# Designs tried in a protein design run: peptides against a protein of PDB entry 2Q3Z. Part 71

Target 1, 272 residues: chain A of PDB entry 2Q3Z
Amino acid sequence: YVLTQQGFIYQGSAKFIKNIPWNFGQFEDGILDICLILLDVNPKFLKNAGRDCSRRSSPVYVGRVVSGMVNCNDDQGVLLGRWDNNYGDGVSPMSWIGSVDILRRWKNHGCQRVKYGQCWVFAAVACTVLRCLGIPTRVVTNYNSAHDQNSNLLIEYFRNEFGEIQGDKSEMIWNFHCWVESWMTRPDLQPGYEGWQALDPTPQEKSEGTYCCGPVPVRAIKEGDLSTKYDAPFVFAEVNADVVDWIQQDDGSVHKSINRSLIVGLKISTKS
Target 2, 254 residues: chain A of PDB entry 2Q3Z as posed
Amino acid sequence: YVLTQQGFIYQGSAKFIKNIPWNFGQFQDGILDICLILLDVNPKFLKNAGRDCSRRSSPVYVGRVGSGMVNCNDDQGVLLGRWDNNYGDGVSPMSWIGSVDILRRWKNHGCQRVKYGQCWVFAAVACTVLRCLGIPTRVVTNYNSAHDSNLLIEYFRNSEMIWNFHCWVESWMTRPDLQPGYEGWQALDPTPQEKSEGTYCCGPVPVRAIKEGDLSTKYDAPFVFAEVNADVVDWIQKSINRSLIVGLKISTKS

## One batch from the design tools (peptide; aimed at target 1 Q11 Q118)

Design b2_p30_8_s2 (made by RFdiffusion4, then SolubleMPNN; from b2_p30_8, 15 letters changed)
Fold by OpenDDE base, seed 3:
Structure b2_p30_8_s2 (fold): chain B 272 residues (1-272), chain A 30 residues (1-30)
Amino acid sequence: as target 1 above (272 residues)
Amino acid sequence: EYVTIYYNDGINNLVLSGYTTSKSYSLPLS
């Protein structure tokens, strides 16, 4: 989880799993320096360099900073997300084959945002950076991944009498979504929450005013402890959100159908 | 349907991390 430089990122759908090769390249020349630059341009460093540097011994702190800095929202971060299939003024997210080119482009253009990324690109770059900084990290793919926008742990759909989804679909379930899990102790939490921590660098919702997510113990998500920092409700919803269907009938009436999700199994990994 | 979670082990193996039972209506990324 630190030493591997080349691997695969899994994509597609639950029924049709796909993968792409990816060069993480955390040990390639200059990549460590770029990762350090990433830390040195983060908003917390710019606000108070001494305070930021004093906290860099904490993988919890660093993980949260990296989660925010891999996306360019709110700061001088690495990647600009785009999902509308209009990539003519940049590089299609589907064209990337590794993190090294992305990071080098970012640095060589004065830390200007790189166009463009989607979830697996964000996750892969975050994985590279965290591994480079000595934090064991892996890319995670969640199929049928929910995006809860209003923090109610529900994904709500409006449907016609034929069951077809209608509306703006602001809340959605992605066919797949990628984030990272990093191994770290959690001295800031009660005992037992050390181990794999979920971090999501894809800009989806703000956490404490910044587009970042985590770290949150995978164990906390498994056990449904939504009080655990950081961002447990959001991450929980990604994997456990209940679906509510508002079904319009022929007579114009609306019927509410609630589908409760149940966790069947979750593997808790060990440090590697 | 299931919500299924996987992670990479670094050597081209897909490892099942977990799954839930739910009614899923997946939307495409594009």
Scores: peptide ipSAE 0.019, ipTM 0.505, DockQ to the pose 0.073
OpenDDE base, seeds 1, 2, 4, 5: peptide ipSAE 0.013, 0.038, 0.015, 0.007; ipTM 0.424, 0.517, 0.475, 0.423; seeds 1, 2, 4 fail the geometry check

Design b2_p30_8_s3 (made by RFdiffusion4, then SolubleMPNN; from b2_p30_8, 17 letters changed)
Fold by OpenDDE base, seed 5:
Structure b2_p30_8_s3 (fold): chain B 272 residues (1-272), chain A 30 residues (1-30)
Amino acid sequence: as target 1 above (272 residues)
Amino acid sequence: EYRKILYDDGLHKLELEGYTTDKKYSLPLA
């Protein structure tokens, strides 16, 4: 994974899978330097440089920093997310063909956020950065990925008696969502959680006050260990949440629809 | 229908590396 500079990002839907070629370009000129700058402008470094630097030997720490710094939320991060199809003042997320141009733009413009990214762009840039830093990393595409905002493992839709969705649709299911997995040991956890760790640089929810996610052992998610650092409940929900339709009655009562949707968290054969 | 998880190098051993668990209702809510 560290050696591969070109790959594919999978997109579309579960029924209609698409892909785009992507140049990760982790070995291109100046990219490593940009990755180091990314570390040097992170909030933890700015707060306490010595402490931050002392922890950079930990892929757990670095992974978490990178997940936060790939997005520009809360910091001088790389990418600004946008999903409303209004990209005229920047570059459409769909226009990117690699991480290199994004990272170079970020650096060359004084570490100003690059417009714009969506999940696969965030993931791909994170993948590049992590690979540059010597952390084996791959991009993951999950179809029908949940964004659980309240950690109840449900994506809830409220409907009136006519089936019309009520209120803010804050919780959602992505047709696809991308994040990264990085290979690392987890000395901070109980034995057995070494291996692939999920990291999500797309700014979806705050973790410890910052838009970042992970690292969390893929194994922990698979086993349902939601106590595992970091952000196990969120990542668990991305892959295991159920969809619940609530029907709101005129009397204020709320009832579950008889049509429970299992769009998220579809069973995978876990043949050992 | 099964969940599809794809990697930058293609579909890779979904059965072994997938995230999905059958333990949804045995877990505490966060």
Scores: peptide ipSAE 0.131, ipTM 0.719, DockQ to the pose 0.027
OpenDDE base, seeds 1, 2, 3, 4: peptide ipSAE 0.170, 0.255, 0.044, 0.028; ipTM 0.700, 0.723, 0.598, 0.563; seeds 1, 2, 3, 4 fail the geometry check

Design b2_p30_8_s4 (made by RFdiffusion4, then SolubleMPNN; from b2_p30_8, 15 letters changed)
Fold by OpenDDE base, seed 2:
Structure b2_p30_8_s4 (fold): chain B 272 residues (1-272), chain A 30 residues (1-30)
Amino acid sequence: as target 1 above (272 residues)
Amino acid sequence: KYVKILYNDGLHNLVLEGYTTNKSYSLPLA
């Protein structure tokens, strides 16, 4: 998980799994230096360099910083996300073949945000950075991944009697979503939460005021311990959210559909 | 049934049992 520089990222759908080759390139020339620059331009360093540096021995701290800095939201981070198929003023997310080019572009343009990324691009760059910093990391793909915006662990759809979705819901399900899992101890938690920790660099929701996510123990997610920092409810919802299908009547009344519920979550770890 | 689903990488072939997909390209942010 730290030595492999090339691998595959899984995409597509649960029924039609695809993959793309990806060069993580964590040992290529200059990449470590770029990762250090990434740390040195993070908001916590700019606020208090000494405190930030003193905490860089903690993979928990570093993981959280990297999760926030891989996206350019709220900071001088690496990637700008875009999903609307309008990529003419940048590079299509689908065109990237590795993290190295992205990181080099970011650095060479004065830490200007690189256009554009989507989930697998964010995850792959995070994976590269974390590996560079000595944290064993893998990319994870989850099919039918829920985006819970209101932290209720439900993806709620309202529809009329004809099955048509009513309104524009912010709670959605991705066909697939990618994030990373990093191996670390969790001295900040109770014993037993060491091991794989989920981190999500795709800017979906703010955590403590920053678009970042994790680290949260994969074990905590599996066991349903939603009190575990960081962002356990959000990550739990990505893989375990219940989908509620509401039928709305003309009078505004609503009732749950008795139809089969959607299945959220099919996780595949990247073999790289 | 129509279910709104976000799509990455331009793929629109996700078929959910008992549902018709309604794709969305916009990631809503809180």
Scores: peptide ipSAE 0.213, ipTM 0.673, DockQ to the pose 0.062
OpenDDE base, seeds 1, 3, 4, 5: peptide ipSAE 0.023, 0.028, 0.018, 0.017; ipTM 0.575, 0.527, 0.499, 0.476; seed 4 fails the geometry check

